# Peptides against a protein of PDB entry 4ASU: the designs that were tried, part 282

Target 1, 270 residues: chain A of PDB entry 4ASU
Amino acid sequence: ATLKDITRRLKSIKNIQKITKSMKMVAAAKYARAERELKPARVYGVGSLALYEKADIKTPEDKKKHLIIGVSSDRGLCGAIHSSVAKQMKSEAANLAAAGKEVKIIGVGDKIRSILHRTHSDQFLVTFKEVGRRPPTFGDASVIALELLNSGYEFDEGSIIFNRFRSVISYKTEEKPIFSLDTISSAESMSIYDDIDADVLRNYQEYSLANIIYYSLKESTTSEQSARMTAMDNASKNASEMIDKLTLTFNRTRQAVITKELIEIISGAA
Target 2, 83 residues: chain B of PDB entry 4ASU
Amino acid sequence: FTFASPTQVFFNSANVRQVDVPTQTGAFGILAAHVPTLQVLRPGLVVVHAEDGTTSKYFVSSGSVTVNADSSVQLLAEEAVTL

## One batch from the design tools (peptide; made by RFdiffusion4, then SolubleMPNN)

Design b2_p26_8_s1 (from b2_p26_8, 17 letters changed)
Fold by OpenDDE base, seed 2:
Formats: C-alpha cells, structure tokens, sequence
Structure b2_p26_8_s1 (fold): chain B 270 residues (1-270), chain C 83 residues (1-83), chain A 26 residues (1-26)
C-alpha cells in the first residue's frame, strides 16, 4: 500500500471512530432514559401478566392457531439484539409447526422482517416499522394491539418474544404468553371468574395485550440501547487499534521510502 | 396490591385495607378476601385505604383491575394521577 | 406494507452501517 493509501485509510477510520464515539454518547443518553422508564413499565407489564400466571391458563392441544410477536427495532449497530429475537422466533415457529400448529408472525421493528422475510414471509401478518427512533409509548403499544385484534387472525394462543433487560452488559431473550379471548373464556381455571361480562372481558383482554406489548417494547428498548453503547464502545476501541496499527505501518512505509530514495541517491541508480 | 400506570408505580405488592375503584359496571370496593373478578376501569376516582388508616385518592382514565383467588390485586391504569 | 409507528429513520444508522461495512471489508 502506498503512503497515500494508508493516509486515506487512516482518515477514514478516524472519522468512523468519531462517529462511533458520538453514537455511544447518544446511546448512553437514550439508555439512561430507557432504564428509568423501564422501572414502572416492568411493574405495569408484569402486573398485567399476573392473571395468566396465577390462573395457569392453558390452551387445549386441539387448538392450532398460534401467534408469535417478535419485538425489536429498525436500528442496527446493537450487537445481537435483533438476531437473538429472530433466532428465538424461528425456534418457536419450528417447534409449533412440528406440533402441528399454525403459526403467524407479527414483527415489531423492520429488522425482524429483514431477517425472517426470506424464510417466513408467508407467516407474517404485519410488520411495524419506525421503531426505535423515539422511546415507545403506550399509544404505540395500543396501535400494535389494535392492529392485531383487527387482523382477522383468530389465534388461540400466542407468544411475545423480546429482549429483557438485565444489566448494562446483559439482556436475555424471553417469551411471554398471549391468549385470545376465546381461550381465556374457555379456560377451566377461569371458572372462578365466570360472572364476568363478555364485553368486560374483551376490553380487559385488549388492555392486557397493550400492556404486555408496551412492557416488551420498554424492555427491548433498554436492552437495545445498552447493547448499542457496548457495540459502539467496541467499535471505537477497534478503530483505535486499527489507527495505531496503520500509523505504525505508515511510519514503516515512510522509512522504507526514504531508505529507497537514499539508496538510489547513493547508488546513482536514479 | 399493585397499582401502576405505564409511567408510574403507586403501589407495588403492598398490603391495603380497601381499594375503591370506578368500573364500567359501577364503583365497587375491594376488601380483603374479595372474590376473584376482572373489571375494566372507567374514568374516575380510585381511593386506597392503607393499613395505617391513611387514604389516598387518585384519578384514573381507564384500565383494568384484577382480583385473584390469592387476594392479590392488580390495578393497571392507562393514566393515573395523585389527587 | 409495514405499518409505520411514529418517528423517521435516523439517517445516521444507514451511514454507520456503511461505515462499519467498510471497516469490516478492509
């Protein structure tokens, strides 16, 4: 490589490093906010799931329609955030198919679509995009819930798959159940709730769905921002190392050029 | 007793004496050992009677309330404010 | 077509992806 080539590469990497450092700072700010907002969201979301856990709602085996909601975002440069969710979705879809279930998929975030479109395009009901630029709101979750409920797909049960935030350096892909109105209404464990008006239950289920989606979005966002911080930090470090390496190469190359010129002068071979 | 909105937690697994909730079918009080029920909130006042005798009032916009067989209660409001 | 949830794609992500790809390819 010529000195010119090395210089150009150095300049490019230095610029990238500036960008990655800047992105790290932006991700840090977004992470801090996301983490604060996750605290109440977790209580809210886990509270919404309490019924299903306590009632031990089970879907009969003869029921075949299953919905998978994958939650991530549109934004890259966050490590394995998207691939982790997609991997879990694929695994779940395969397991359900092997069990003779019909599987439909909702993708929250364009990255889910991007990863799964080739292999699972026929299973997608809908994908939501423009996720991740701003913090998710309950309104966003409600829109997703409403779209699902209005999709016409009469699922029996489903799962929502998202990255749960553990710490700044750790997340875990998790699955939480979602149930259809019919499944809840027919569940034996719900017999103690039999005097519930059908309209009430329908509305309740709508809230429940919105609640868990909101919760999942908050977990996902926090995980993503944390992962992005780490990714950008790593990228910045890698860039630094590359800059150092290229600088050494530049110096060596420069010395070689000088030496060559000196030899040419001394030898008269110019 | 858990009472939260998406953005704020008011009670988290707390022991309370009574919670008065506004539901679409009418306002009712949740006492200890209340029968299991699911309800949807209408806009209105939530009144929490704590074990220490204090009473807290909240306005909620909408949401859900769950009373489980184990006497756990989840009051989840879309929006809630302390009064 | 994907349903748009409020908020435009930050152009920065595409730029960064391109930059990252350039870094990886070299």
Amino acid sequence: as target 1 above (270 residues)
Amino acid sequence: as target 2 above (83 residues)
Amino acid sequence: EPIVLRGSKEDVDELLAKLAAELAAR
Scores: peptide ipSAE 0.107, ipTM 0.876, DockQ to the pose 0.160; fails the geometry check
Fold by OpenDDE base, seed 5:
Structure b2_p26_8_s1 (fold): chain B 270 residues (1-270), chain C 83 residues (1-83), chain A 26 residues (1-26)
Amino acid sequence: as target 1 above (270 residues)
Amino acid sequence: as target 2 above (83 residues)
Amino acid sequence: EPIVLRGSKEDVDELLAKLAAELAAR
């Protein structure tokens, strides 16, 4: 490589390092906010799931329609955040298909669509974009829930797949169940709720869906911001190492050029 | 007893004496050993009666309330404010 | 077509664009 090439590359990497450092700071700020907002959201979401855990709601095996909701965002540079969700979605879809189930997919975030569209295009019910620029709100979750309910797809059982926040350095891809109104209504364990009006149960289920979606969005966002912060830190460190290496190469190349020029002058070969 | 909105937690697995909730079918009080039920909240007042005799009042917009067989209660409001 | 959720342009998008441009120039 010429001195000019090395210099150009050094300049480029230094600029990248500046950008990654800036992105780290932005991600850190967003993470701090997301973590604060996750605390109540987790209580809220876990509270919504309590019924399903306590009632031990099960879907009969003869039911064939399954919905998978994958939750991520539109934005990259956050490590394996999107790929982990997509991987779990693919695995679940394959397992369900092998079991003779019909599978439909909802993608929350354009990255899910981008990863799965080619292989699973026929299974997509709906995709949502413009996810991740701002913190998710309950309104956003309600929109997603409403679109699902209005899609006309009569699923029997579903799953929502998202990254649960563990710590600033750790997340885990998890799955939570989604049950249709019919599944809930027909569950034997729900017999103790027989006095519940059908309209009430329908509305309850709508809230339940919105609640779990909201929870998943908050977990996903917190996980994403922490992962991005880490990724940008790693990128900055990698850039630093590369700058050091290129600087050494530059110095060596410069010395070689000088030596060559001196030899040419001394030898009269010029 | 858990009472939360998406943005705020008011009670988390707390023991309370009674919770009065506004539902679409009418307001009712949740006492110890209340029968399991699922209800949807209407806009109105939630009153929490603590074991120490104190009462707290909240306004809720909408949401759900679950009373489980184990006497656990989840009150999940879309919006809630302390009064 | 994907359903658009409400979003505001944030500085992160600009940074991502700059990063992408810089990475492409390598």
Scores: peptide ipSAE 0.144, ipTM 0.879, DockQ to the pose 0.161
Fold by OpenDDE base, seed 4:
Structure b2_p26_8_s1 (fold): chain B 270 residues (1-270), chain C 83 residues (1-83), chain A 26 residues (1-26)
Amino acid sequence: as target 1 above (270 residues)
Amino acid sequence: as target 2 above (83 residues)
Amino acid sequence: EPIVLRGSKEDVDELLAKLAAELAAR
């Protein structure tokens, strides 16, 4: 019974190791692509955020509606990628609630919903699924932006929370601001800008939103693929160690069985 | 001056002499120390005049342009191609 | 804010367990 059990476990772990190795390679390929595509996306996204940074747009304290967009994916096996985003979302939501703000949530990727469903189900406006199988496109970002704008939730300000890629071994969960049209138009810091047509500003804000979402998706994807690659590598190593340990156990157990059988044969106690 | 699409960067924090942009309100030239403004791009031609005298032409589909008080410019096109 | 380093041993073990469960379900 024991040898059979060990053998079964060995076979299972060996199969897992094959899968983790394969997944590592797939993640590596996706990571390489994501990193290449992140370069222009970062310039593009950071460029879009430049206005908000330079103008130091602030939401008045009397404004109460806050939107949180959490960006991740549907796919697991990538370490703390999803939990980090969710943790920061929870923290932000709690802080905002403590400040008397109303909080609504958009989840990009099913994992966000999965993690927050029990505790924050009533705060979700919408969740996007089927995220992570393909590289995100600007079209995807536009869809998310459009859905937000059409949700009917008149937020004053918002936060987009995502994992920013730093290196193959590191990422940081970050928050970037999202501002409503009204907040931008009413911001005192915007007074230095020429009188802008309301339609122009609306369109500008729509682009800005899509741009920031796109940027966040690219950062998130790169971070995720890198994390998955690392996780799968570590999993493969751990599997290898387990195989070695189980192999030793198997050999010892086998020898013990053989010894027992020999003793039984010799003693006639069959 | 930064000019990028989601997939391509044409200029990244570069110094340029002038950028001509097609906006919904009309085409205008962005020079040094241009007044801060926000505009939305219409489909059309972007012309970048470099300090070395070279001129580059681009077709853009849509997007935004921001001129900040610090003279930084962000031209963000949804799609852009070199002409 | 701290940088999140990827691939703690504990996380890997959990991933292996999850992967094993997923494989068993197929």
Scores: peptide ipSAE 0.025, ipTM 0.865, DockQ to the pose 0.014
Fold by OpenDDE base, seed 1:
Structure b2_p26_8_s1 (fold): chain B 270 residues (1-270), chain C 83 residues (1-83), chain A 26 residues (1-26)
Amino acid sequence: as target 1 above (270 residues)
Amino acid sequence: as target 2 above (83 residues)
Amino acid sequence: EPIVLRGSKEDVDELLAKLAAELAAR
């Protein structure tokens, strides 16, 4: 490569490094906020799941309709955040199909649909887009829950799949159950709960669904921002290494050119 | 006893003497060893009676309350404020 | 049909792709 070519590449990579550093900083700020907001959201969400865990609600094997909700966002450059959720969704869908279940999918975030469109397009009920620019609110979760309930798909049980935040350097793709009103009302384990009106149970189930979705969104957002911060940091480091290598190459090439010119002067060829 | 909104935690696995909740069917008190139940909240006053005799009051919007067989209680409100 | 919840997404995938290309061209 000529000195000119090396210089051009150096300039390009330095510019990219500036952008990735800036993006890292933005992701860090968003992560800090997300982590703060996740603390109460986790208590709230885990509290909402407590009934289903403690009641040990089971869906009869003869019930065949299953809903999968995948939770991520529209935004890239966050490592394996989207692919991990999609992978788990595919695995779950395959397992359910093998068990003779009917599977429908809801995608929260455009990236889920983007990954699964070719193989699972017929299973999608709806995709929620424009996710990830702003922190999710309970209102957002309520909208998703309402849309699900109004979709007309009468699922028996479902799975919400999302990345649970562990630490700034770690997340885990997890699944939590969701149940239809019919499944909850027919569960033998619910018999211990005294004097539950059908309308009360319906309202409770709807509220619970919104709660679980909200929780999943908060976990997903925190995981995503931390992963993006890491990805941008890695990109910045990789750029730095390349800059160093190219700088060395530039210096060597420059010396070679100088040497050649000196030889030409000494030889009288110039 | 857990009492939280999406944005704030008021009690997290705490021991309390009694919690008064506003439900659609009326207000009732949750005592220790209350029978398992679940209800939905109406806008109104929540009163938490701590073991030390202190009383805290909260206004809540919609939500739910669950009393489980293990005596755990989850009070979840969409919005809640301390009074 | 997709539902829009928020404003437009940010996409910088092209920048990362460019960086990857530079790294591969060592």
Scores: peptide ipSAE 0.028, ipTM 0.841, DockQ to the pose 0.134

Design b2_p26_8_s2 (from b2_p26_8, 16 letters changed)
Fold by OpenDDE base, seed 1:
Structure b2_p26_8_s2 (fold): chain B 270 residues (1-270), chain C 83 residues (1-83), chain A 26 residues (1-26)
Amino acid sequence: as target 1 above (270 residues)
Amino acid sequence: as target 2 above (83 residues)
Amino acid sequence: EPIVLTGSEEDVKKLLEKLREALAAA
């Protein structure tokens, strides 16, 4: 490579490093906010899931309709955030199909649709776009819940798949159950709850669904921002290493050129 | 006893004497060892009676309340403010 | 697959392309 080529590469990588550093700072700010907002959201969401955990609601084996909700966003450059969710969705869909169940999919975020479009396009009920530009609100979760309930798909049981935040350096893709009103109403374990009106139970289920979706969105957002911050930091470090290597190459090449010129001068070939 | 909104936690696994909640079927008090129940909240006043005798009041918009067999209570409001 | 800069010129080019796309969409 000529000195000119090396210089061009150095300039390009330095520019990339500046961009990745800036993106890291933006991701860090969004992460800090997301983490603060996740604290109450987690208490709220876990509280909503408590009934289903304690009641040990089971779906009868003869019930065949299963819904998978994958939660991510529209935005990239966040490591394995989207692929992790998609991978688990694929695995779950395959397992359910092998068990003779009908599977439908809802994608929260365009990245899920992008990854699964070729292999699972026929299973998608709806995809929600414009996810990830702003922090998710309870209103957003309510819209998603309402759309699901109005979709006309009469699922028996479902799974919501999302990245749960562990720490700034760690997330885990997890699954939480969602149940239809019919499944909840027919569960033997629900008999311990006294004087439950059908309308009350319906309303409760609707709130529960919105709550769980909201919780999943907050976990996903926090995980995503953390992962993006880490990815941009790694990119910046790798760029720095490459700059150092190219700088050494430049210096060596420059010295070689100087040496050659000196030899030419001494030999009279100049 | 857990009482939270999507954006704020008021009580997290706390021990309380009584919680008065506004439900669609009417206001009722949740005492220790209350029978398991599920209710939906109507807009109204929540009153939490602490073990030390202190009371706190909240306004809630909508939501749910769950009393489980293990005496755990989850009060989840879409919006809640301290009064 | 997530694009991770490994220090290769090819990785840098891929990253640049992805960054340009992200910036254009913003």
Scores: peptide ipSAE 0.017, ipTM 0.794, DockQ to the pose 0.015
Fold by OpenDDE base, seed 4:
Structure b2_p26_8_s2 (fold): chain B 270 residues (1-270), chain C 83 residues (1-83), chain A 26 residues (1-26)
Amino acid sequence: as target 1 above (270 residues)
Amino acid sequence: as target 2 above (83 residues)
Amino acid sequence: EPIVLTGSEEDVKKLLEKLREALAAA
C-alpha cells in the first residue's frame, strides 16, 4: 500500500471512530432513559401477565390459529438484537407448523420483516415501521394492539417475542403468551373468576394486550440501546486498534520510502 | 397489591387493608381474600387503605383490576395521579 | 452481529455508509 493509501484509510477509520463514539454517547443517553422508564413498565407489564400465569390459561389442541408478534425496531447496529428475535420467531413458527398450527406474524420494527421476508413473507399480517426513533409510548402499544384486533385474523393464541433486559451487558429473548378473548372465555381455569360480563372481559383483554405490547416494547428498547452502546464501544475500540496498526504501517512505509530516496540520492551523488 | 400506570408505580406487591376501585359495573372494595374477579376501571377515585390506617387517594382514567385466587391484586391504570 | 472492522477499504466504506445512515436516522 502506498503512503497515500494508508493515509486515506487512516482518515477514514478516524472518522468512523468519531462516528461510533458519537453513536455510543447517543445510545448511552437513550439507554439511561429507557432503563428508567422500564422500571415502572416492567411492574405494569408483569402485572398484566399475572392473570395468565395464575390462571394457567391453556389453548385447546384443536385450536389451530397462532399469532407471533416479534418485537424489535427499524434500527441496526445493535448486535444480535434483531437476529435473536427473528431466530426465536423462526423456531416458534417451525414448531407450531409441525404441530399443525396456522401461524401468522406481526413484525414490530422493519428489521423483523427484513430478516424474515424471504422465508416467511406469506405469514406476515402487518409490519409496523418507524420503531426505535422515539421511546415507545402506551399510545404506540395501543395502536399495535388495535391493529392486531382489527386485522381480521382470529387467532386462538399468540406469542409475543422480545428481548428482555437483564443488565447493561445482558438481554434474553423471551416469549410471552397472548390469548384471544375466546380462549380466555373458554378456559377452564378461568372458572374461579366470578361471573364476568362479556363486555368487561373484552375490554379487559384489550387492555391486557396493549399492556403486554407496551411492556415488550420497553424491554426491547432498553435491550436494544444497551446492545447498541456496547456495539459502538466495541467498534470504537476496534477502530482505535486499527488506527494504531495502520499508523505503525505508515511509519514503516514512510521510513522505507525515505531510506530508498536517501539511497538514490547518495547513489546518484556518487 | 400492585398498583401501577405505564409510567409510575404506586404499590408493588404491597400489603394493604382495602382498595376501593371504580369499575364500569360499580365501585367495590377489595378486601383480603376477596373472590377472584376481573374488572375494568372507569374514570374515578381509587382509595387505598393501608394497614397502618393511612388512606391514599388516586384518580385513574381507565384500566383494569384483577383479583386472583391467591389474593394478589393487580390494579393497572392507563393514567393515574395522586390526589 | 457485532460490527467487526476488518480494515479492508471495502469494509470501512461499507461501515461508514451504515453509520452515516444510522446517524441520519437518529
Scores: peptide ipSAE 0.020, ipTM 0.820, DockQ to the pose 0.015; fails the geometry check
Fold by OpenDDE base, seed 3:
Structure b2_p26_8_s2 (fold): chain B 270 residues (1-270), chain C 83 residues (1-83), chain A 26 residues (1-26)
Amino acid sequence: as target 1 above (270 residues)
Amino acid sequence: as target 2 above (83 residues)
Amino acid sequence: EPIVLTGSEEDVKKLLEKLREALAAA
């Protein structure tokens, strides 16, 4: 490689490093905000799930309609965030199909659709786009919940799949249950809850769905920003290592060129 | 007793004497060992009576309240403010 | 053609790909 070629490569990699460093800083700022907002959201969301855990709501085996909600975003460059959710969605869909259940899918974020479109296009009810540009709000979760309830798909049981935040360096893909109003109303374990008005239960279920979706969005966002920050940090380190290697090569090549020129001068070889 | 909004936590697995909540069917007082129930909140006043005798007041918008068989309570408001 | 650094996600992706290729050749 000529000195000119090495210089061009060095310039290119330095520019890449500047971009990855900038993206790291942006991701870090978004992560810090997401983590702060996740603390109350987790208490709120886990509180909403408490009923389902304590009542041990079971769906009868004869009921066949199952809904899978995958939670991610529209934005890339965040490692395995999207593929992890998609992988678990595929596994769950396959298991449910093997059990003789009908499966429909809702994608939160365009990346889920992009990954699953080829293999599961017929199972998609709706995909929500423009996810991840702004921090998710309870209003956003309410819109998603409303669209689900108005979709016309009368599911018996569902699963919401999302990345739960563990730490700045760790997330875990998890699944939480979603139940239809009919399933909750007919559950034997709900008999201990006295004098629940049908309208009250309907409203309660709507809030529960919105709450769980909101919680999942907050977990997903925090996990995504953390993963992006890590990915950009790794890219910046890799760029730094390449710059060091190319700099050594440049210095060696420069010395070789100088040596050659000196030999040509001494030898009188024009 | 857990009381939270999407953006703020007021109580997290705390022991309280009594919680008064505004429901669509009227004012509802939750005491220790209350029967399991589900209710929906209407805009109004929440009053939390602590075991030490202190009382705290909150204004809530919409939301839900759950009383479980194990006496755990989840009060989840869409919006809530301390008064 | 020189990639115009617009800071778009697509541009960043292309740059990261170039970086990976350079690291593999190295």
Scores: peptide ipSAE 0.019, ipTM 0.813, DockQ to the pose 0.012
Fold by OpenDDE base, seed 5:
Structure b2_p26_8_s2 (fold): chain B 270 residues (1-270), chain C 83 residues (1-83), chain A 26 residues (1-26)
Amino acid sequence: as target 1 above (270 residues)
Amino acid sequence: as target 2 above (83 residues)
Amino acid sequence: EPIVLTGSEEDVKKLLEKLREALAAA
C-alpha cells in the first residue's frame, strides 16, 4: 500500500471513529433517560401481570388462535436486539404451528417486519412503524392496544416478546402472556373474583393490555439504548486500534521509502 | 399494596391499613382480607391509610385496581398526582 | 471515495460496514 493509500484509510477511520463516539454519547443520554423511566414502568407493568400470575389463567387446548407480538424498534446499530426478538418469535411460531395452532404476528417496530417478512409475511396482521425515535409513552402503548383490539382478530391467547433490561451490558429476550377477554372471563380461576361486570372486565383487560405493552416498550427501549451504546463503544475502540495499527504501518512504510530513496542517491542510481 | 402510574411509584408492596378507591360503580374501601375483585378506576380521589395512622391523598385519572386472594392489591392509574 | 456523511442512518450503516471490512482485512 502506498503512503497515500494508508493516509486515506487513516482519515476515513478517524472520521468513522468520530461518528461512533458521537453516537455513543447520544445512546448514553437516551439510555440514562430510559433507565430512569423504566423504574416506575417496571413496577407498573409487573403489577399488571400480577393477576395473570396469581390467577393462573389457562387457555383451553381446543382454542387454536394465537397472537405473537414482537417488540423492538425501527433503528439499527444496536447489536442483536432485533434478531433476538425475531429468533424467539420464529421459534414460538414454529412450536405453535406444530401444535396445530393458528398464528398471527404483530410487529412493533419496522425491524421485526424486515427480518420476518420473507418467511412469515402471511402471518402478519400489522406492523407499527416510527418506533424508537422518541421514548415510548403510555399513549403510544394505548394506541397499539386499541389497534390490536380493533383488528378483528379474535385470538384466544397471545405472547408478547421483548428484551428485558438486566444491566448496561445485559438484556434477556422474554415472553409474557396476553389473554383475550373471552379467555379471562371463562377461566375457572377467575371465579373467586366476585361481581365482575362484563363491561368492567372489558375495560380492565384494555388497561391490562396497554399496561403490558407499555412495560414491554420501556424494557425494549432501555435494552436497545444500552446495546447501542455498547456497540458504538466497541466500534470506537476497534477504530482506535485500527488507527494505531495503520499509523505504525504508515511510519514503517515511510521509513522504507526514505531508506530506498537514500540508497538510490548513495548508489548513484538516481 | 402497590400503587403506581406509568411514570411514578407511590407504593411498592407496602403494608397499608386501608385504601379508598374511586371506581365506575362507586367508591369503595379496601381493607384487610377484602374479597378478590377487579375494578376500573374513574377519575377521583384515592386515599391511602397507612398503618401508622397517616393518610395520603391522590388524584387519579383512570386505570385499574386488583384485589387478589392473597390480599395483595395493585392500584394502577394512567395518571396520578399527590394531593 | 470519502463517504460524505449526510447524517442518515444509511450512511452510518455504510460507515460501520466499511469499518468492519477494514477490521477484517486487517
Scores: peptide ipSAE 0.018, ipTM 0.816, DockQ to the pose 0.013

